# Designs tried in a protein design run: peptides against a protein of PDB entry 3VA4. Part 20

Target 1, 107 residues: chain A of PDB entry 3VA4
Amino acid sequence: EPIGQLRLFSGTHGPERDFPLYLGKNVVGRSPDCSVALPFPSISKQHAVIEISAWNKAPILQDCGSLNGTQIVKPPRVLPPGVSHRLRDQELILFADFPCQYHRLDV

## One batch from the design tools (peptide)

Design b1_p19_2_s2 (made by RFdiffusion4, then SolubleMPNN; from b1_p19_2, 18 letters changed)
Fold by OpenDDE base, seed 3:
Structure b1_p19_2_s2 (fold): chain B 107 residues (1-107), chain A 19 residues (1-19)
Amino acid sequence: as target 1 above (107 residues)
Amino acid sequence: MEEEERREERARRNEEAEA
């Protein structure tokens, strides 16, 4: 069962999409084999990773050296490649210019 | 218009870099 969810907000690319997040590494990227597949040209093949070590622990977000970057929206912060960022519930994330939101599931 | 143009530029750069 999913422990978290990543919501891609609706935009010019199309409607809102929800991606389940599981224990372990959830790769965010353009590659179709990514756990969070964002099939957009501005997204790197392997853009970022959301690692969940336990259901009761905050996930860790890391940029994987993406070209167009990963940012936290509030407060604004560019994530340096490979630097761990602990995700807060309902945290807003930009992968390139695509706004997403992390949501912890109560399971 | 500016947001779309910026998105297209980032897309192009990314495609070129990963080609």
Scores: peptide ipSAE 0.481, ipTM 0.884, DockQ to the pose 0.932
Fold by OpenDDE base, seed 5:
Structure b1_p19_2_s2 (fold): chain B 107 residues (1-107), chain A 19 residues (1-19)
Amino acid sequence: as target 1 above (107 residues)
Amino acid sequence: MEEEERREERARRNEEAEA
């Protein structure tokens, strides 16, 4: 069962997309085998990871050494590669230029 | 060498996409 969701907002790339997040590592990247597959050329093959250890714990976001970076929007912060960021509910994230939002599901 | 070339190609493609 999904524990969270990552929303990719609509843009020039196309319509909104929602990705389920599960226990363990949810890899974000351009590769089609990623849990969160973002098939855009500015996204690294393995761009970032969202790790969920338990339903009652905040997910951890890490950049995987992406070319175009991972950023938190509020307050603005570029995530250094491999540094853990604890996600808050409704947190806004930029993978390269693509705005996304994490939200916790009621489980 | 192949890994470096692939990395450079990916980097170029990413750069072109962001330009």
Scores: peptide ipSAE 0.422, ipTM 0.847, DockQ to the pose 0.135
Fold by OpenDDE base, seed 2:
Structure b1_p19_2_s2 (fold): chain B 107 residues (1-107), chain A 19 residues (1-19)
Amino acid sequence: as target 1 above (107 residues)
Amino acid sequence: MEEEERREERARRNEEAEA
């Protein structure tokens, strides 16, 4: 059962998409094998990872050394590769230039 | 076009992307 959700906002790429997030590593990337598959050229094959260790713990976001980066919107900052960032509920994230939002689900 | 070929093409395009 999903513990969280990553929403990709609508844009030139198409409509809004929602991706379920589960316990363990949820890889974000262009590769179709990723849990959060973003099939866009500016996204790295393995772009980032959202790790959820427990339902009652904040997920950890890490950039995987992506070409076009991972950024937190509030406050604005580029995440250094491999540095752990604790996600807050409703946090806004940029993977390259694609705006996304993490949402914690009530289970 | 095979899936691997598409992946390689996308990767090449990624090298030219900044966003």
Scores: peptide ipSAE 0.384, ipTM 0.822, DockQ to the pose 0.141
Fold by OpenDDE base, seed 4:
Structure b1_p19_2_s2 (fold): chain B 107 residues (1-107), chain A 19 residues (1-19)
Amino acid sequence: as target 1 above (107 residues)
Amino acid sequence: MEEEERREERARRNEEAEA
């Protein structure tokens, strides 16, 4: 059962895609074995991780030392590698330059 | 064009770094 959703907005890369987020670690990256697979060359193989625990419904986003970075859009903020960022519902995220949005599901 | 060029540059650098 998904606890959250990560939406990749449509762009030159293609249409919008929604990725379910589950309890545990949801790896964001170019590698096809990532739970959030973003098969784009500017995305690191293991770019970031969204961790959701049963006792903390708010996900924690961490950049995994990606080359092109992870940013929060509002307010603008580059996430240092390994630093925990608690995601807010509807938060806008840039993985490299790919805009995404986190959505908390009602479960 | 500028955005595409920047994206391509980031892609190239990433591919080279992870090769």
Scores: peptide ipSAE 0.496, ipTM 0.888, DockQ to the pose 0.938

Design b1_p19_2_s4 (made by RFdiffusion4, then SolubleMPNN; from b1_p19_2, 14 letters changed)
Fold by OpenDDE base, seed 4:
Structure b1_p19_2_s4 (fold): chain B 107 residues (1-107), chain A 19 residues (1-19)
Amino acid sequence: as target 1 above (107 residues)
Amino acid sequence: SAAAAEREAKAAANLAAEA
């Protein structure tokens, strides 16, 4: 079962969508085989990765050298490629210009 | 609140879209 959830907020692209996050690597990207598939032109094929370990269920977010970047909303910060960012519960993230929210599931 | 978070995220996204 999922350990976390990534919510893509609604927008011009369509309605809100929730993506389950599991132990291991959850790839965020435009490619349909990504765990978090965001099929939008501004999203890189493999944009970012959210990695969750069994011993530490707090996810690690890394940008994969995406074209349009990955940002933390609060406080605002662009994530340098490959630099680990430990996600906080309810953290707001931008993949390119797509606003998302990470939620830790009570499991 | 959840609504406030969404508004905050969307505001940030709008800035990103203009960059």
Scores: peptide ipSAE 0.718, ipTM 0.945, DockQ to the pose 0.064
Fold by OpenDDE base, seed 5:
Structure b1_p19_2_s4 (fold): chain B 107 residues (1-107), chain A 19 residues (1-19)
Amino acid sequence: as target 1 above (107 residues)
Amino acid sequence: SAAAAEREAKAAANLAAEA
């Protein structure tokens, strides 16, 4: 069962989408086989990864050397490639210019 | 609030798009 959720907010690209996050590596990217598939040209094929090692641990977000970057909204910060960022519940994230939000599910 | 978070994220996204 899903441990968390990543929400892609609505925008000019289309409606809001919710992606379940599971134990292990949840790849964010343009490739259709990504756990979080964001089929937009500004998103790298494998853009970032959200790794969840346990249900009771904060997920780790890493940018995978994406072209257009991964940013934390608050406080504003561009994530250096490969550097682990521990996600906070309700964290607002930009993959390129696509605004998303992570939240933990009650499991 | 959820609405505020979304607005905040979208505002940040707009800045990213302009950069």
Scores: peptide ipSAE 0.727, ipTM 0.946, DockQ to the pose 0.063
Fold by OpenDDE base, seed 2:
Structure b1_p19_2_s4 (fold): chain B 107 residues (1-107), chain A 19 residues (1-19)
Amino acid sequence: as target 1 above (107 residues)
Amino acid sequence: SAAAAEREAKAAANLAAEA
């Protein structure tokens, strides 16, 4: 059962896509085996990770030392590699230049 | 709103793409 969702907004790459997030580590990256597979050249093979330790705890986002970075939209800031960021519901995130949104699901 | 959030995110993404 998914605990959360990561939405990739529509853009030049194509339509909107939704990725389920589960307990444990959800890797965001260009590699096809990633939980959140973003098959775009500006995305690192293993770009970031969203770790969900429990359904009642905020997920932790970490950049994995990606080439083009991971950013929070509001307030605007670049996430230092390996530094834990607790995701807020409806958080807007940039993986490189790809805008996404985290959403907590009602479980 | 959901639409406003998307616009905000896309605006930020555009800036990231250009710089």
Scores: peptide ipSAE 0.723, ipTM 0.945, DockQ to the pose 0.063
Fold by OpenDDE base, seed 3:
Structure b1_p19_2_s4 (fold): chain B 107 residues (1-107), chain A 19 residues (1-19)
Amino acid sequence: as target 1 above (107 residues)
Amino acid sequence: SAAAAEREAKAAANLAAEA
């Protein structure tokens, strides 16, 4: 059962897409076997990871040393590789130039 | 609002695309 959701907003790449997030490590990347597969050239094969330890704990986002970076929109900042960022509900995230939003699900 | 959040995210993405 999914605990969270990552929404990729619509854009030139296509329509909006929703990815379920589960307990454990949810890898964001260009590789098709990623939990959050973003098949775009600007996304690294293993771009970032969203780790959820428990349904009642805030997920942790880490950039995996991606080429084009991971950013938080508000307040705006680039995430240094490997540094833990605790996600807030409704958090707006950029993976490279792809805008996304994290949403906590009520399980 | 949801619409405002999306606009904000897309505005930020536009800046990232130009970087």
Scores: peptide ipSAE 0.723, ipTM 0.946, DockQ to the pose 0.063

## One batch from the design tools (peptide)

Design b1_p20_1 (made by RFdiffusion4)
Fold by OpenDDE base, seed 3:
Structure b1_p20_1 (fold): chain B 107 residues (1-107), chain A 20 residues (1-20)
Amino acid sequence: as target 1 above (107 residues)
Amino acid sequence: ALATRQREAAEHALALAAAS
């Protein structure tokens, strides 16, 4: 069962899409085999990773040295590659120019 | 162009999140 969810907001690319997040490493990237596959040219093949170590712990987000970066929206800041960022519930994230939101699921 | 799209994306996210 999923521990969390990453929502890709609706936009010019199409409707909203919700991706389940599981224990372990959930890779965000353009590659189709990523846990969170975002098939857009501005997204790196392996863009970032959301690691969930336990159901009762906040996930850790790390940019994987992506070309167009990973940012936190509020307050706005670019995440340096490889630096751990603990995700807050309802956190708004930009992977390149694609806005997403993390949501913790009740389990 | 990317920076502009990123700012617009952030604003879009904030608007949608607030409306939910």
Scores: peptide ipSAE 0.784, ipTM 0.960, DockQ to the pose 0.982
Fold by OpenDDE base, seed 1:
Structure b1_p20_1 (fold): chain B 107 residues (1-107), chain A 20 residues (1-20)
Amino acid sequence: as target 1 above (107 residues)
Amino acid sequence: ALATRQREAAEHALALAAAS
């Protein structure tokens, strides 16, 4: 069962898409085998990781040394590679220039 | 809501880019 959801907003790339997030590591990247596969050239093959533990179910986001970075929208902040960032419900994230939103599911 | 959030994201992205 998914613990959270990552929504990729619609844009020039295409329509909105929702990706389920599970306990453990949810890799965000251009690689087709990523949990959150974003098949766009500006996204690194292994761009970032959203890890969810059973302890608090609050995701930890880390940029994996992506080329175009990972940013939090509000308050605005560029995430240094490998630095853990605890995601808040409804938090807006930019993977490269792709706006996404994390949503904690009621489970 | 979607348009508002996307606009906000874009504005912040631009601000971050300008600051770097």
Scores: peptide ipSAE 0.103, ipTM 0.675, DockQ to the pose 0.094
Fold by OpenDDE base, seed 4:
Structure b1_p20_1 (fold): chain B 107 residues (1-107), chain A 20 residues (1-20)
Amino acid sequence: as target 1 above (107 residues)
Amino acid sequence: ALATRQREAAEHALALAAAS
């Protein structure tokens, strides 16, 4: 069962998409094997990782050295590669130029 | 340009989040 969700907002690419997040590592990237597959050229094959542990269930986001970066929208912050960022519920994230929102599921 | 698209994406996210 998913304990979190990453929503890709609607845009010129199409409608919104919701991706379930599970315990462990949820890779965000262009590669189809990624848990959060964002098949867009501006997204790196393995762009970022959202890791959720059983002990706190609050996700940790890390950019994986992506070409076009990962940013927190509010407050604005570019995530340096490999630096952990603890996601808050409803956090707004940019993977390259694609805006997403993390949502903690009530499970 | 990427920077422009990123700014627009951020603004879009903020708008959608506020409207939800």
Scores: peptide ipSAE 0.779, ipTM 0.959, DockQ to the pose 0.939
Fold by OpenDDE base, seed 2:
Structure b1_p20_1 (fold): chain B 107 residues (1-107), chain A 20 residues (1-20)
Amino acid sequence: as target 1 above (107 residues)
Amino acid sequence: ALATRQREAAEHALALAAAS
């Protein structure tokens, strides 16, 4: 079962989408085989990764050297490629220009 | 430009998060 969820907020691209996150590496990217597939041209094929090592540990977000970057919204910061960011519940993230929210599930 | 879209996206996220 999923340990977390990544919500892609609704926007000009379309409605909200919710992606389940599992133990291990959850790749965010434009490629269709990504765990979190965001089929938009501004998203890199392999844009970022959310790694969940245990159900009781905060996931780690890393940008994979994406073209248009990965940012934390609050407080604002651009994530340097390959630098680990520990996700907080309800964290707001920009993958390129697409806003998302991480949610920890109660499992 | 991308920078503008990113600022707008951030604002959108904040607004939607606050409304949830």
Scores: peptide ipSAE 0.781, ipTM 0.959, DockQ to the pose 0.974

Design b1_p20_1_s1 (made by RFdiffusion4, then SolubleMPNN; from b1_p20_1, 9 letters changed)
Fold by OpenDDE base, seed 3:
Structure b1_p20_1_s1 (fold): chain B 107 residues (1-107), chain A 20 residues (1-20)
Amino acid sequence: as target 1 above (107 residues)
Amino acid sequence: SLQARQEAAAQQALELAAAE
């Protein structure tokens, strides 16, 4: 069962979408085989990864050297490629120009 | 520009998150 959720907020691209996150590596990218598939030109094929090592530990977000970057919204900052960022519950993230929110599920 | 779209996206995220 999913341990977390990544919400893509609604926008010009369409309604909001919720992606389940599981133990292990959840790849975010434009490629359709990604765990979090964001089929948009501004998203790199392998854009970022959210790694969940345990149900009771905060996930780790890493940008994979994406073209248009990965940012934390609050406080605003661009994540350097390959540098681990521990996600807080309800964290707001930009993958390129697409706003998302991480949510921890109660399991 | 990309930067402009990113700034707009960040604001959208803040607004939508606050509305929940």
Scores: peptide ipSAE 0.788, ipTM 0.959, DockQ to the pose 0.976
Fold by OpenDDE base, seed 1:
Structure b1_p20_1_s1 (fold): chain B 107 residues (1-107), chain A 20 residues (1-20)
Amino acid sequence: as target 1 above (107 residues)
Amino acid sequence: SLQARQEAAAQQALELAAAE
């Protein structure tokens, strides 16, 4: 059962997409086998990871050394590679130039 | 440029999030 959701907002690339997030590691990347597959050239094959533990359902986001970076929108900042960022509910994230939003699910 | 697209994306996110 999904613990969270990552929403990719609509844009020139296409319509909105929602990706379920589960306990453990949810890899964000261009590779089709990623949990959150963003098949766009500006996204690294393995771009970032959202890890959710059973003890703390608040996800930890880490950039995996992506080419075009991972940013938090509010307040704006670029995440250094490998540095843990605890996601807040409804947090807005840029993977490269693709805006997303994390949503905690009530389960 | 990438930076321009990122700035536009950030603004879009803020607007869409507020509308939901």
Scores: peptide ipSAE 0.781, ipTM 0.958, DockQ to the pose 0.976
Fold by OpenDDE base, seed 4:
Structure b1_p20_1_s1 (fold): chain B 107 residues (1-107), chain A 20 residues (1-20)
Amino acid sequence: as target 1 above (107 residues)
Amino acid sequence: SLQARQEAAAQQALELAAAE
């Protein structure tokens, strides 16, 4: 059962898409086998990871050394590669130039 | 540029989030 959700906002790429997030590592990337598959040229094959532990279910976001980076929107900040960032509910994230939002699910 | 697209994307995120 999903613990969280990552929403990709609508844009020129197409409509809004929601990706379920599960316990463990949820890889964000262009590769189709990623948990959060964003098949766009500006996204690295393995761009970032959202890890959720069974212990507290608090998601940790890390950029995986992506080419075009991972940013928090508010307040604006580029995430250094490999540095843990605790996701807050409703957190707004840029993977490259694609805006997303994290939602915690009540399960 | 990429930076310009990122800035636009950030703004879009803020606007869409506020609309929810």
Scores: peptide ipSAE 0.783, ipTM 0.959, DockQ to the pose 0.977
Fold by OpenDDE base, seed 2:
Structure b1_p20_1_s1 (fold): chain B 107 residues (1-107), chain A 20 residues (1-20)
Amino acid sequence: as target 1 above (107 residues)
Amino acid sequence: SLQARQEAAAQQALELAAAE
């Protein structure tokens, strides 16, 4: 069962979409095989990864050397490639120019 | 530009998150 959720906010691309996050590595990218598939040109095929080691542990977000980057919205900052960022519940994230939100699920 | 779109996206995220 999913431990978390990544929400892609609505926009010019279409309506809001929710992606389940599971234990292990959840890849964010343009490739259709990604756990979080964002089929948009500005998203790298393998853009970032959200790793969840345990149900009661904060997920780790890493940019995978994406072309257009990964940013935290509040407080604003660009994530250096390969550097671990511990996600907070309700964290707002930009993958390239696509705004998303991480949400912890109670399971 | 990409930067402009990113700034707009950040603002959108803040607004939508606050509305939840």
Scores: peptide ipSAE 0.788, ipTM 0.959, DockQ to the pose 0.978

Design b1_p20_1_s2 (made by RFdiffusion4, then SolubleMPNN; from b1_p20_1, 8 letters changed)
Fold by OpenDDE base, seed 4:
Structure b1_p20_1_s2 (fold): chain B 107 residues (1-107), chain A 20 residues (1-20)
Amino acid sequence: as target 1 above (107 residues)
Amino acid sequence: SLEERKRAAAERALELAAAE
C-alpha cells in the first residue's frame, strides 16, 4: 500500500490527480514510466525523485537536473539539483510550473 | 513566461491548499 500521496492540483491541464508514493524511488517526470507521470512539455522526462525508506518514511525530494526546476512553495526555495529536501506533510511543491502537494498516509 | 507561470502556480498552490 502507498506510504504517501502526491496531488497534482487542478488547472488548465485538467482536473486534480493523485499519485500514490511507495517505498523506494518515486520518479516524477514526463515519461510515462515515471511513478508520478506528468505528461507536460515543461516537465523533464525524469524531473525529480521522491525517495521513501522504511527507516525514514519522511520522503526525500531531489531535483534530477530538470530543465525548469523544482521548488518548495512555503517557504519559497528552489531546489538545486541533487540536493535533498525532506518533505513535510502537506508540503507544496512546484515541478516546473505545476503545483503539487505531498500528503503523508498513516499506514 | 515560464517564470510568470511559476509565480502564479505558487500562488495557486497556496490558495488551493488553504481551501482544503
Scores: peptide ipSAE 0.784, ipTM 0.959, DockQ to the pose 0.969
Fold by OpenDDE base, seed 2:
Structure b1_p20_1_s2 (fold): chain B 107 residues (1-107), chain A 20 residues (1-20)
Amino acid sequence: as target 1 above (107 residues)
Amino acid sequence: SLEERKRAAAERALELAAAE
């Protein structure tokens, strides 16, 4: 059962897409093997990781040394590689130039 | 540029989130 959701907002690439997030490591990247596959040139093969250790704990987001970076939108902050960021519900994230939003699901 | 696209993406995110 999914613990959270990552929404890729609509854009020139197409309509919005919702990706389920599960316990463990949810890799965000261009590789089709990623839990959150973002098949776009500006996204690194393995761009970032969202780790959920428990249903009642905030997920941890870490950039994996991506080429074009991972940023928190509000308040604005570029995430250095490997730095843990605890995601808040409704958090707005940029993976390269693609805006996303994390949503905690009721479990 | 990429930086311009990032800035636009951030703005779009804020707008879309506010509309929810």
Scores: peptide ipSAE 0.787, ipTM 0.959, DockQ to the pose 0.966
Fold by OpenDDE base, seed 1:
Structure b1_p20_1_s2 (fold): chain B 107 residues (1-107), chain A 20 residues (1-20)
Amino acid sequence: as target 1 above (107 residues)
Amino acid sequence: SLEERKRAAAERALELAAAE
């Protein structure tokens, strides 16, 4: 069962979309086989990864050396490639210019 | 520009999150 959710907010690209997050690595990227597939030109094929372990269900976000970056919105911070960032519940994230929100599920 | 879109995206995120 999903441990978390990543919400892609609505925009000019289309309506809101929710992606389930599971234990292990959840890859965010433009490639259609990504766990979180964001099929937009500004998103790298392998853009970022959200890793969730059984021991600590708080996800770890890492940018995978994306072209257009990964940022935390509040407070504003650009994530250096490969550097771990522990996601907080309801945290707002930019993958390139696409805003998302992480939600921890009650499981 | 991309940077302008990033700024707008951040602002939109804050607004949408507050509306939930």
Scores: peptide ipSAE 0.780, ipTM 0.958, DockQ to the pose 0.967
Fold by OpenDDE base, seed 3:
Structure b1_p20_1_s2 (fold): chain B 107 residues (1-107), chain A 20 residues (1-20)
Amino acid sequence: as target 1 above (107 residues)
Amino acid sequence: SLEERKRAAAERALELAAAE
């Protein structure tokens, strides 16, 4: 069962979408085989990865050298490629120009 | 521009999160 969730907020692209996150690596990218598939031109085929090593540990977000970057919204910060960022519950993330939110699920 | 869209996206995220 999913350990977390990544919500893509509604926008000009369409309605809100929720993606389940599981133990292991959850790839965020434009490629359709990504765990979190964001089929938009500004998103790299393999843009970032959210790794969850255990249900009781905070996920780790890493940008995979994406073209248009990955940012934390509050406080504002651009994530350097390959640098680990520990996600907080309810964290707001920009993958390129697409706003998302990480949510920890109760399991 | 992309940078303008990023700034708008960040603002939207904050607004939507606050509305929950």
Scores: peptide ipSAE 0.786, ipTM 0.958, DockQ to the pose 0.967

Design b1_p20_1_s3 (made by RFdiffusion4, then SolubleMPNN; from b1_p20_1, 6 letters changed)
Fold by OpenDDE base, seed 1:
Structure b1_p20_1_s3 (fold): chain B 107 residues (1-107), chain A 20 residues (1-20)
Amino acid sequence: as target 1 above (107 residues)
Amino acid sequence: SLAERQKEAAEEALRLAAAE
């Protein structure tokens, strides 16, 4: 059962897409086998990871040393590689130049 | 440039989020 959701906003790449997030590591990347597969050239094969533990449903986001980075939109901040960032509900994130939003699900 | 696209993406995110 999904604990959260990552929404990729619509854009020139196509329509909006929602990805379920589960307990454990949810890898965000260009690789098709990623939990959150963003098949775009500006996204690294393994770009970032959203980890959700059973102890705290609040996800931890970490950039995996991506080429084009991971940013938090509000307030603006580029995440240093490997540094943990606790996601807030409805937080806006940029993976490279692709805007996404995290949503906590009621479970 | 990437920087320009990222700036625009951030602005778009804010607009889209507000529309929901």
Scores: peptide ipSAE 0.771, ipTM 0.957, DockQ to the pose 0.982
Fold by OpenDDE base, seed 3:
Structure b1_p20_1_s3 (fold): chain B 107 residues (1-107), chain A 20 residues (1-20)
Amino acid sequence: as target 1 above (107 residues)
Amino acid sequence: SLAERQKEAAEEALRLAAAE
């Protein structure tokens, strides 16, 4: 059962997509074997990771040294590679130029 | 540019999130 969800907002690429997040490491990237597979050229093969250590703890987001970066939208800032960022519920994230939202699921 | 697309994406995210 998923602990969280990452929503890719709709856009020119297509409709909205929801990706389940589980305990452990959820890799975000262009590679098809990623937990959150974003098959777009601007996304690095292994772009970032969302790690969930427990159902009642905030996930940790880390950029994996991606080419086009990972950003928090509000307040706006670029995440330094490898630096842990604790995700807030409903947090808005940019992976390269793709806007997403993290949502904690009630389980 | 990438920077311009990122700015637009951020603005779109804020708009879409507010609509929920």
Scores: peptide ipSAE 0.778, ipTM 0.957, DockQ to the pose 0.983
Fold by OpenDDE base, seed 5:
Structure b1_p20_1_s3 (fold): chain B 107 residues (1-107), chain A 20 residues (1-20)
Amino acid sequence: as target 1 above (107 residues)
Amino acid sequence: SLAERQKEAAEEALRLAAAE
């Protein structure tokens, strides 16, 4: 049962894609075995992680020392590697140069 | 550059989010 969703917005790479997020660690990266697989060269094989500890708690986003970084859009901020960021509902995130949005599912 | 693409991506995110 998915608890959240990460949306990759449409762009020159193609159409919008939605990825379900589950309890535990949801790895974002270029490797095909990642929970959120973004098969683009600017994305690190293991780029970031979204950890959800409980259905009623905000997810935690951490950059995994990616080459091209992870950013919060508003207010704008580059996330230092390994530093926890509590995701707000509707949070806008850049993984490298790919814009995404997190939203909480009503479960 | 990457920085330029990231700036454009951020602006696009804001635009697309507002359109939802």
Scores: peptide ipSAE 0.778, ipTM 0.958, DockQ to the pose 0.983
Fold by OpenDDE base, seed 4:
Structure b1_p20_1_s3 (fold): chain B 107 residues (1-107), chain A 20 residues (1-20)
Amino acid sequence: as target 1 above (107 residues)
Amino acid sequence: SLAERQKEAAEEALRLAAAE
């Protein structure tokens, strides 16, 4: 069962999409094999990773050396590659120029 | 530019999040 959700907001690309997040590594990227597949040219094939541990619950976001970067919106911060960022519930994230939101699920 | 799109995306995120 998913313990988190990543929402891709609606935009010119289309309607919003919700991606379930599970324990372990949830890869965000353009590759269709990614847990969070964002099939857009500005997204790197393996763009970022959201890792969730059973003992911690709080997801850790890391940029994987993406071309167009990963940013936290509030407060604004560009994530250097490989630097861990603990995701807060309802945190707003930019993968390249695509805005997303993390939601913790009640499980 | 990418920077401009990212700025707009951030603003959009804030707006959309506030609307929920």
Scores: peptide ipSAE 0.774, ipTM 0.957, DockQ to the pose 0.979

